Peptides against a protein of PDB entry 4N7V. Designs and how they scored, part 212

Target 1, 222 residues: chain A of PDB entry 4N7V
Amino acid sequence: TLRSITSPLVAHRLKPIRQKTKKAVVSILDSEEVCVELVKEYASQEYVKEVLQISSDGNTITIYYPNGGRGFPLADRPPSPTDNISRYSFDNLPEKYWRKYQYASRFVQLVRSKSPKITYFTRYAKCILMENSPGADFEVWFYDGVKIHKTEDFIQVIEKTGKSYTLKSESEVNSLKEEIKMYMDHANEGHRICLALESIISEEERKTRSAPFFPIIIGRKP

## One batch from the design tools (peptide; made by RFdiffusion4, then SolubleMPNN)

Design b2_p30_7_s4 (from b2_p30_7, 9 letters changed)
Fold by OpenDDE base, seed 5:
Structure b2_p30_7_s4 (fold): chain B 222 residues (1-222), chain A 30 residues (1-30)
Amino acid sequence: as target 1 above (222 residues)
Amino acid sequence: DEEEEKEWEEDLKELEEKLEEEREKELEEE
C-alpha cells in the first residue's frame, strides 16, 4: 500500500515555493496544496504533461493531463486543471502514481525541515524549531557566528572559523572541546524551551479551535 | 527505478541547498 511507504504529506503553514528539477517542477501553492508537474522536453521547449495536485493534508490527489495529454508549455505556475481530471484519496491512489507522491512527500518534508515553527531569541542566539515531524530540526544561530543544526540523525556544528563537522553519537558530543560544549548546552536549553512551548501552544490551539498559532516568534534579537 | 531515485536525491539535495541559502539570506538581513 502507499501507506506502507509514506504517510500523507502535510503542507500546512508552509510558504509557497516552486522548485524546478530536470524532470519535474514541485510547488507549494498559496493554498498550501502541493503540485508535481511532470516535465518533458520537446523541440527545445519544456512541456508539462502530467500534474499531480495534492491537498494540504495529503489526503486528496487530483491528477490531470494538460492539453489533453499533449502537454502545456512550462510556465511560472502549474497549468490550470483541465476538464479531464481524476481525483483520488490517498488510500485509493493508483500504484503508478505512488513514486510521484513519495517524491512530493519528501519534498514537503524537506521544506518543513527548513520552515520555522518557533523562533526563539535568546541572549546569545536565534533558536529555530522547524515544522518537520517527528523529531523536528532545530537550529541555533549564535550571534557570534557559531551555528548548530540538530536533526533526528545528527548534529552539525559550524564554528566561528567556518569549520564544520557532524556529530552522530553521544560519544562524539562528549568529546567536544569545552568551548563548543558551552554552545551545545545553550542550544540544548533553547531546544528544550522550544519543545515545551510547542507543547503548550499546541494544547491551547486544540482548546480554542482557532486559527493556527504557528509560526510564532518569541523574544527579539538583542 | 534506482536511477530515478538517484535523480530525486540529487534534486532534493539541490533544493536543500537552495532553502538553506534562502534562510541564510533572511538571517543576514535581520
Scores: peptide ipSAE 0.350, ipTM 0.848, DockQ to the pose 0.752; fails the geometry check
Fold by OpenDDE base, seed 3:
Structure b2_p30_7_s4 (fold): chain B 222 residues (1-222), chain A 30 residues (1-30)
Amino acid sequence: as target 1 above (222 residues)
Amino acid sequence: DEEEEKEWEEDLKELEEKLEEEREKELEEE
């Protein structure tokens, strides 16, 4: 099933972007919908032959073929849907579109990993919890130039000298120099606080049914 | 299908690099 390959993509709160590749253009629209435009070149002109428009929650996929499959000239935005539109739920998406959906999902996940959900300024650093899930990326930018990037899979450290290394286990973290451990301790505390805030804010969002509270900024650079 | 998948992986890698470069620039301007 498609669900065994990927979960429904989530594009909520993402800023609009448009990224052109060789064979596709992927966009996040102002509506937070995701569009995959499949591009073909004819006579030195690029044409959109197929469009997958995915809802912001990833659960609805609208597929259409511009100009009855003849294609529409590539523009600065996806072509408008034609009368020949197919609409699918995530679980009913034909297998022939699964790879394209997976690509859109990976694109969105990447954008989410670079999209701040919570920014928290401490005395020593700018801490940023990203939108990706599960295991949101967490970055700490110390004002003195040290950087820490935490993902679900690793911790990257960039020292003041610009020396960079990756930690993949607790043993490697425990083997750090005392100076670096201080930065890690601060990063971990900032991470804990951001996760706590995320939980509290998300619960309040659920209760109020208001506009999204995220992204949020806590504090300011000293 | 495999060639298309490899191309997508390359495209995503390029996107990642661009997004990181943009973030670095934004942070340098702050």
Scores: peptide ipSAE 0.342, ipTM 0.846, DockQ to the pose 0.723
Fold by OpenDDE base, seed 4:
Structure b2_p30_7_s4 (fold): chain B 222 residues (1-222), chain A 30 residues (1-30)
Amino acid sequence: as target 1 above (222 residues)
Amino acid sequence: DEEEEKEWEEDLKELEEKLEEEREKELEEE
């Protein structure tokens, strides 16, 4: 099943973006829908031959073939769905489209990992909890130039000198220099606070069924 | 398809670099 390969992508709250590759253009639209445009070159012109338009919640996939399948010249936005339109649910998506969906999912997940959900300014740093899940990325940009990036898999540290290293175990974290431990402690506290706030805000969103509260900025840069 | 996966990894790496540059720029403008 498609679910055994990936979960439905989630593009909610993501800013519009358009990224061209050799074979495709992936876009997040103003509507928070995701478009995968399959590109072919003919006579030194690029044409969109197929489009997958995926809903913001990833559960609905609309597939169409521009210009009756002849292709439409590549432009600054996806072509309008006019010809040979099919609509599928995530669980009913034909297998031939699974890889394209997977690509879109990976694209969105990467964008989410770089999209602020909560920005929290402390006395010493800008802390950012990202949109990706599970295990959202957390970045800390200290005003003195130190950077810490926490993911589900590792912690990256960039020192004032520009020296960078990655920590993958608790043992490595425990072996840090005392100076770096101070930064790590602050980062961990900021992370804890962001997670707590995320929980509270998400619960209020659920109760009120209002417009999204995220992204949110807490505090001000000193 | 290992070749396609390799292309995806390259594309995603380029995207990651772009997104990081944009974020660094935003930070510098604050």
Scores: peptide ipSAE 0.346, ipTM 0.847, DockQ to the pose 0.814
Fold by OpenDDE base, seed 2:
Structure b2_p30_7_s4 (fold): chain B 222 residues (1-222), chain A 30 residues (1-30)
Amino acid sequence: as target 1 above (222 residues)
Amino acid sequence: DEEEEKEWEEDLKELEEKLEEEREKELEEE
């Protein structure tokens, strides 16, 4: 099943973006829908031959072929749907479209990993919890120039000197110099606080059923 | 399929670099 390869993409709260590649253009729209435009070149002109439009929650996929399959000239936005539209749920998406959906999902996940959900200013650093899940990326930018980037897979440290290294195990973290451990301790505390705030804010958002609370900024730069 | 996958990985890498550069600029301007 498609679900065994990827979960439904989630584009909520993401800013619009358009990225052109050799064979496709992927966009997040103002509506938070995701569009994959399949591009073909003919006579030095690029044409959109197929469009996958995916809902913001990833559960509905609308597929259409611009200009009766002849293609529509590539523009600054996806072409409008034509009369020949196919609509699928995530679980009913034909297998021939799974790879394209997976690409859209990876695109969205990458954007989410670079999209602030919570920004928290401490006495020493700007802490940022990102939108990706599970295991959201967490970044700490210390005002003195030290940077820590935590992902599900690793921790990257950039020292004041610009020296960069990656930690992939607990043993490596435990082997850090005492000076770096202080930064790591602060980063971990900031991370804990951001996760706690995310939980509290999400619960209040659910109760209120109003406009999104995220992204949110806590505190201010000293 | 393997060639297409490699192209997609390159495309995603380029996007990652772009997004990182944009984010770094935002952080430096604050």
Scores: peptide ipSAE 0.351, ipTM 0.849, DockQ to the pose 0.877

Design b2_p30_8_s1 (from b2_p30_8, 11 letters changed)
Fold by OpenDDE base, seed 3:
Structure b2_p30_8_s1 (fold): chain B 222 residues (1-222), chain A 30 residues (1-30)
Amino acid sequence: as target 1 above (222 residues)
Amino acid sequence: MEEIEKLIEETPPNSERVQKLIKEFFEELE
């Protein structure tokens, strides 16, 4: 099943973006929908032959073939849906479209991993909790040049000297030099605070049902 | 691809450089 290889993409709160590749253009729209335009070249002109429009919650996929399948010239936005539109739920998406959905999902997840949800300024660092899930990326940019990047899979450290390395286990973290442990401790504290605030703010957002509270910035650089 | 992924992880978020790297990354996946 599609669900066994990917989860429904989530594009909520993401800023509009349009990224062109050789064979496709992937976009996050103002509506927070995600569009994959399949591109073909003919006579030095690029044409959109197929469009997958995915809802912001990833659960609905609308597929259409512009100009009766002949394609529309590539423009600055996806072509509008035609009369021959197919609509699928995530679980009913034909297998022939799974790869394209995965492409969109990977793109969205990558964008989310670089999209700030909470920015928290401490005395020593700029901490950023990203939008991706589960296990959102957490970046700490220390004002002295040290950087720590935490993901679900690893922790990357960039020291003042520019030396960089990746930690993939707790044992490796515990074996860090004392000087680096101090940075890690601060990073972990900032991470804890951001996660706590995320929970609290999300709950209030749910209660009020108002405009999105995220992204949010806490404090300022000293 | 591995090199590009590393560069993406080492680049500040929401930068033009990130967008470029994302583009290049997905072009290699096609």
Scores: peptide ipSAE 0.025, ipTM 0.571, DockQ to the pose 0.024
Fold by OpenDDE base, seed 4:
Structure b2_p30_8_s1 (fold): chain B 222 residues (1-222), chain A 30 residues (1-30)
Amino acid sequence: as target 1 above (222 residues)
Amino acid sequence: MEEIEKLIEETPPNSERVQKLIKEFFEELE
């Protein structure tokens, strides 16, 4: 099943973006829907032959073939759905479209990992908790140039000199020299605070059922 | 599609090119 290889994508709160490759264009729209355009080139002109429009919650996929299947010239946005429209739920999506959905999902997940959910300015750093899940990325940009990037799988450290290394175990973290450990401690504290605030804000957001509270900025760069 | 297949396999976190593009995009808006 499709569910065995990917979960429904989640594009809520993501900013619009359009990323072109040679064979496809993936877009996040103002509506937070996600579009995958299949692109073919004929006589030095690019045409959109197929479009997958995925709802913001990933559960509904609308597939259409522009211009009666003849293709529509590639533009700065997906062509309007007018011809050969099919609508599927996530669990009923034909297998032939799974790869395209997976592409969209991976792209969205990547975008989410770079989309601030909580920005927290401390005395020493700009801390950012991202939108991806599970295990949201957490980036810390110290004002002195040190950078720490925490993911579910690793912690990347970039020192002032530009020297970069990755930590993948607690043992490696514990082996850090004291100077770097101080940065890590601050990063971890900022991370803890962001997670706590995320929980509190999310709960209030659930209760109010109004416009999204996120993204949120806490503090300001000194 | 070969190009998409590569993106699927690399993303995330090993697609440096895509990550760079996305990072630059969002950093510009921050």
Scores: peptide ipSAE 0.020, ipTM 0.553, DockQ to the pose 0.027
Fold by OpenDDE base, seed 1:
Structure b2_p30_8_s1 (fold): chain B 222 residues (1-222), chain A 30 residues (1-30)
Amino acid sequence: as target 1 above (222 residues)
Amino acid sequence: MEEIEKLIEETPPNSERVQKLIKEFFEELE
């Protein structure tokens, strides 16, 4: 099943972006839908032959073939769907489209890992919790130049001197110099606070059923 | 391309998860 190789993509709150490769263009639209345009070149002109338009929650996939399959000239946005439109749910998507969906999903996940969900300014640092899941990336930019980047896989530390190293285990974290542990402690506290705020804000967002509260900025630049 | 290039540049080079996503996405679509 498609679900065994990927979860439905989540493009909520992501800003529009368009990325072209040789064979495809992947876009996040203003509507937060995701489009995969399959591109073919003919007579020195690029044409969109196939489009997968995926809903912001990833659960609905609309597939169409521009200009009756003859293709539509590549432009700065996906061509509008016209005729011969097929609509699928995530679980009913034909296998021949799974690879393309997976690419869209991975692209979205990458964008999410660099999209601020919560920005929190402390006395010492700018903390950022990203949109990706599970295990959102967390970045801390200390005003004195120290940087800490936490991911599901590792913790990266960049010291004032520019010296950079990666921690991949608890033992490595515990072996840090005391002066670095102070920064790590602050980063961890900021992370805890951001996660707590995310929970609280999400709950209020659910109750109000209004426009998204995220992204949010807590505090201000010094 | 510029936006994605920025994402790549800002991605920690030792991030296995993100680097894998980048690699799998671009290599097979080009």
Scores: peptide ipSAE 0.023, ipTM 0.552, DockQ to the pose 0.022; fails the geometry check
Fold by OpenDDE base, seed 2:
Structure b2_p30_8_s1 (fold): chain B 222 residues (1-222), chain A 30 residues (1-30)
Amino acid sequence: as target 1 above (222 residues)
Amino acid sequence: MEEIEKLIEETPPNSERVQKLIKEFFEELE
């Protein structure tokens, strides 16, 4: 099943973006829907032959073939749906479209990993918790030039000198120099605080049923 | 492709550079 290889994409709170590649254009719309336009070139003109429009929660996929399958000239936005529209749920999506859905999902997840959800300024650093899940990326930009990037899989450290290295186990973290451990301790504290704030704010959003509170900025750069 | 992924991780969020790297990354996957 499609669910066995990927989860429904989540594009909530993401800003609009349009990325053109050789064979496709992927977009996040103002509606937070995701569109994949399949592009073909004829006589030095690019045409959109197929469009996958995916809902913001990833659960509904609308597929259409512009201009009766003849294609529509590539523009600054996806072409409007035509009469031959197919609509599928995530679990009922035909296998022939799985690769294209996965393409959209990977794009959204990458954008989420670079989209701030919580920005927290401490005395020493700018801390950023990203939108991707589970295990959101966490970046710490110290004002003195040190940088720490935490992911679910690794921790990357960039020292003042520009020296960069990656830690992939607890043993490697424990073997760090004392000077670097101080930065790591601060990063971990900031991470804990951001996760706690995320929980509290999310609960308030649920109670008030108001517009999204995220992204949020806490504090200011000294 | 692996090199591009590393550069993405080291680049500031939502920067123009990130957008360029995203484009290059997905072009290699097509």
Scores: peptide ipSAE 0.025, ipTM 0.582, DockQ to the pose 0.024

Design b2_p30_8_s2 (from b2_p30_8, 12 letters changed)
Fold by OpenDDE base, seed 5:
Structure b2_p30_8_s2 (fold): chain B 222 residues (1-222), chain A 30 residues (1-30)
Amino acid sequence: as target 1 above (222 residues)
Amino acid sequence: MEEIEELIEATPANSERVNKLIEEFLEKLK
């Protein structure tokens, strides 16, 4: 099943973006829908031959072939669905579209990993908890130039000198220089606070059933 | 995912590499 290889993508709260490659264009729309445009080149002009439009919650996929399948000239936004429209639920998506959906999902997840959910300013750093889940990315930009980027899989450190390295285990973290450990300690504290705030705010969202509270900014840069 | 980290951070300087990575990613999905 499609579900065995990917979960429904989640594009809620993501800002519009459009990424073009030679063969495809992926977009997050103002509506928070996600579009994958499959591009073909003909006579030095790029045409959109197929579009997958995916709902913000990932559960509905609309597939269409612009201009009766002849293709529509590539523009700054996806062509409107007018011809050969098919609508599927996530669980009923034909297998031939699974990999394209997976691409969209991976792209969205990447965008989420770069999309602030909580921004927390401390005395020493700008801390950012991202939208991706599970295990949201967490970035700490120290005002002195040090950067720490935590993911589910690793921790990247960029020192003042520009030296960059990746830590993938607790032992490596424990082997850090004391000066770097201080930054790590601060980062970890900021991370803990952001996670706590996320939990509290999410609970309030659930209770009030109001518009999303995220993204949120806590504090201000000194 | 890590392989395409620069996807949304593409600059004129790395656009070709980013595009290549995406194309490779798409190819793997064929």
Scores: peptide ipSAE 0.025, ipTM 0.615, DockQ to the pose 0.019; fails the geometry check
Fold by OpenDDE base, seed 1:
Structure b2_p30_8_s2 (fold): chain B 222 residues (1-222), chain A 30 residues (1-30)
Amino acid sequence: as target 1 above (222 residues)
Amino acid sequence: MEEIEELIEATPANSERVNKLIEEFLEKLK
């Protein structure tokens, strides 16, 4: 099943973006929908042959073939859906579209991992919890130049000297120099606080019908 | 910080770098 290889993409709160590759253009729209335009070149002109329009929650996929399948010239935005459209739920998406959906999903996840959800200024650092899930990326930019990037898979450390290394186990974390451990401790505390705030704010957001509370900024740079 | 802005706001200057990342993901899907 598609669900066994990817989860429905989540594009909520993401800023619009449009990126072109050789064979496709992926867009996050103002509506927070995600569009994958499949591009073919003919006579030195690029045409959009197929479009996957995915809802912001990833659960609805609308597929259409512009200009009756003849293709529509590539423009600055996806072509509008035509009268000949197919609509699928995530779980009913034909297998032939799975790879394209996975592409969209991974793109969105990448964007989410670089989209601030909570920015928290401490005395020593700018802490940023990102939008991706589960296990949101967490970045700490210390004012003295040290940087820590936490993901679900690793922790990257950039020291004042510019020396960079990746930690993949708790043992490696425990083997750090004491001075670096201090930075790690601060990063972990900031992370804990951001997660706690995320939980509280998300709960309040669920109870209200207001506009999204995120992204938020807490504190100010000293 | 610069990387964050580059990723979420496409510009001609950062497009190639972002596209490279996208392409790397595509290769992993093969």
Scores: peptide ipSAE 0.024, ipTM 0.612, DockQ to the pose 0.084
Fold by OpenDDE base, seed 4:
Structure b2_p30_8_s2 (fold): chain B 222 residues (1-222), chain A 30 residues (1-30)
Amino acid sequence: as target 1 above (222 residues)
Amino acid sequence: MEEIEELIEATPANSERVNKLIEEFLEKLK
């Protein structure tokens, strides 16, 4: 099943983006829907031959073939759906479209990992909790030039000199020099605070059923 | 499609490239 290889993509709160490759264009629309346009070249002109439009929650996939399958010239946005439209749920998506869905999903996940959910300014750093899940990325940009990037899988440290290294285990973290540990401690505290705030705000958002509270900015740049 | 495969089967190297592109786009949106 598709579910066995990927989860429904989540594009909520993501800003519009459009990335073109040779064979495809992936977009997040203003509606927070995700579109995959399959591109073919003919006579030095690019045409969109197939479009997958995925709902913001990833559960509905609308597939259409522009211009009756003849294709539509590639433009700055996906072509509008035609009368020849197929609609699928995530669990009923034909296997032939799974790879394209996975492409969209991975793209969205990467965008989410770079999309601020909570920006928190401390005395020493700009901290950013990202939108991806599980285990949202967390970035800390210290005002003195040190950078820390935490993911579910690793911690990357960039020192003032530009020297970069990756920590993949607790033992490696514990082996850090005291100077770096100070930065790590601050980063961890900022991370804890962001996670706590995320939880509280998310709960309040659920209760009020209001417009999205995220992204939020806490504090200000000194 | 090769580009799709690179994204789906993202290696650390591929991920870095894609991340850079995404970052560039995000900066343009600010």
Scores: peptide ipSAE 0.021, ipTM 0.602, DockQ to the pose 0.025
Fold by OpenDDE base, seed 2:
Structure b2_p30_8_s2 (fold): chain B 222 residues (1-222), chain A 30 residues (1-30)
Amino acid sequence: as target 1 above (222 residues)
Amino acid sequence: MEEIEELIEATPANSERVNKLIEEFLEKLK
């Protein structure tokens, strides 16, 4: 099943973007829907032959073929759905569309990993918790030039000298120079605080059932 | 459509390019 290889994409709170490749265009719309346009070239003109429009929660997929499959000239936005529209739930999506859905999902996940959910200014750094889940990316930009980037899989460190390295195990973290450990300790504290705030704010958001509280900014640069 | 499917697979190379473009776009938001 599709569910066995990917979860429904989540595009909530993401800013609109349009990314063109040679054979496809992927977009996040103002509506937070995600569109994959399949592009073919004919006589030096690009045409959209197929469109997958995915709801912001990833659970509904609308598929249409512009101009009865003849295609619509590529423009700055997806073509409007035609009369021949197929709608599927995530669990009922035909297998022939799974790869295209996975592409959309990966794109959205990448955007989420670069989209701030919580920005927290400390005495020493700008901390950012991103939108991706599970295991949201966490970035710390120290005012003195040090940068730490935490993901679910690794920790990247950029020192004042510009030296960059990646840590992939606890043993490597423990082997850090003492001066770098100080930055790591601060980063970890900022991370803990952001996660705690995320939990508290999310709970209040759930109770209120109002407009989204995120993204948020806490504090200001000193 | 088969050729389109091959490129939709996020190759490391394509992923890097897309990542860079996304980062450039979103840098203004960070």
Scores: peptide ipSAE 0.023, ipTM 0.611, DockQ to the pose 0.024; fails the geometry check

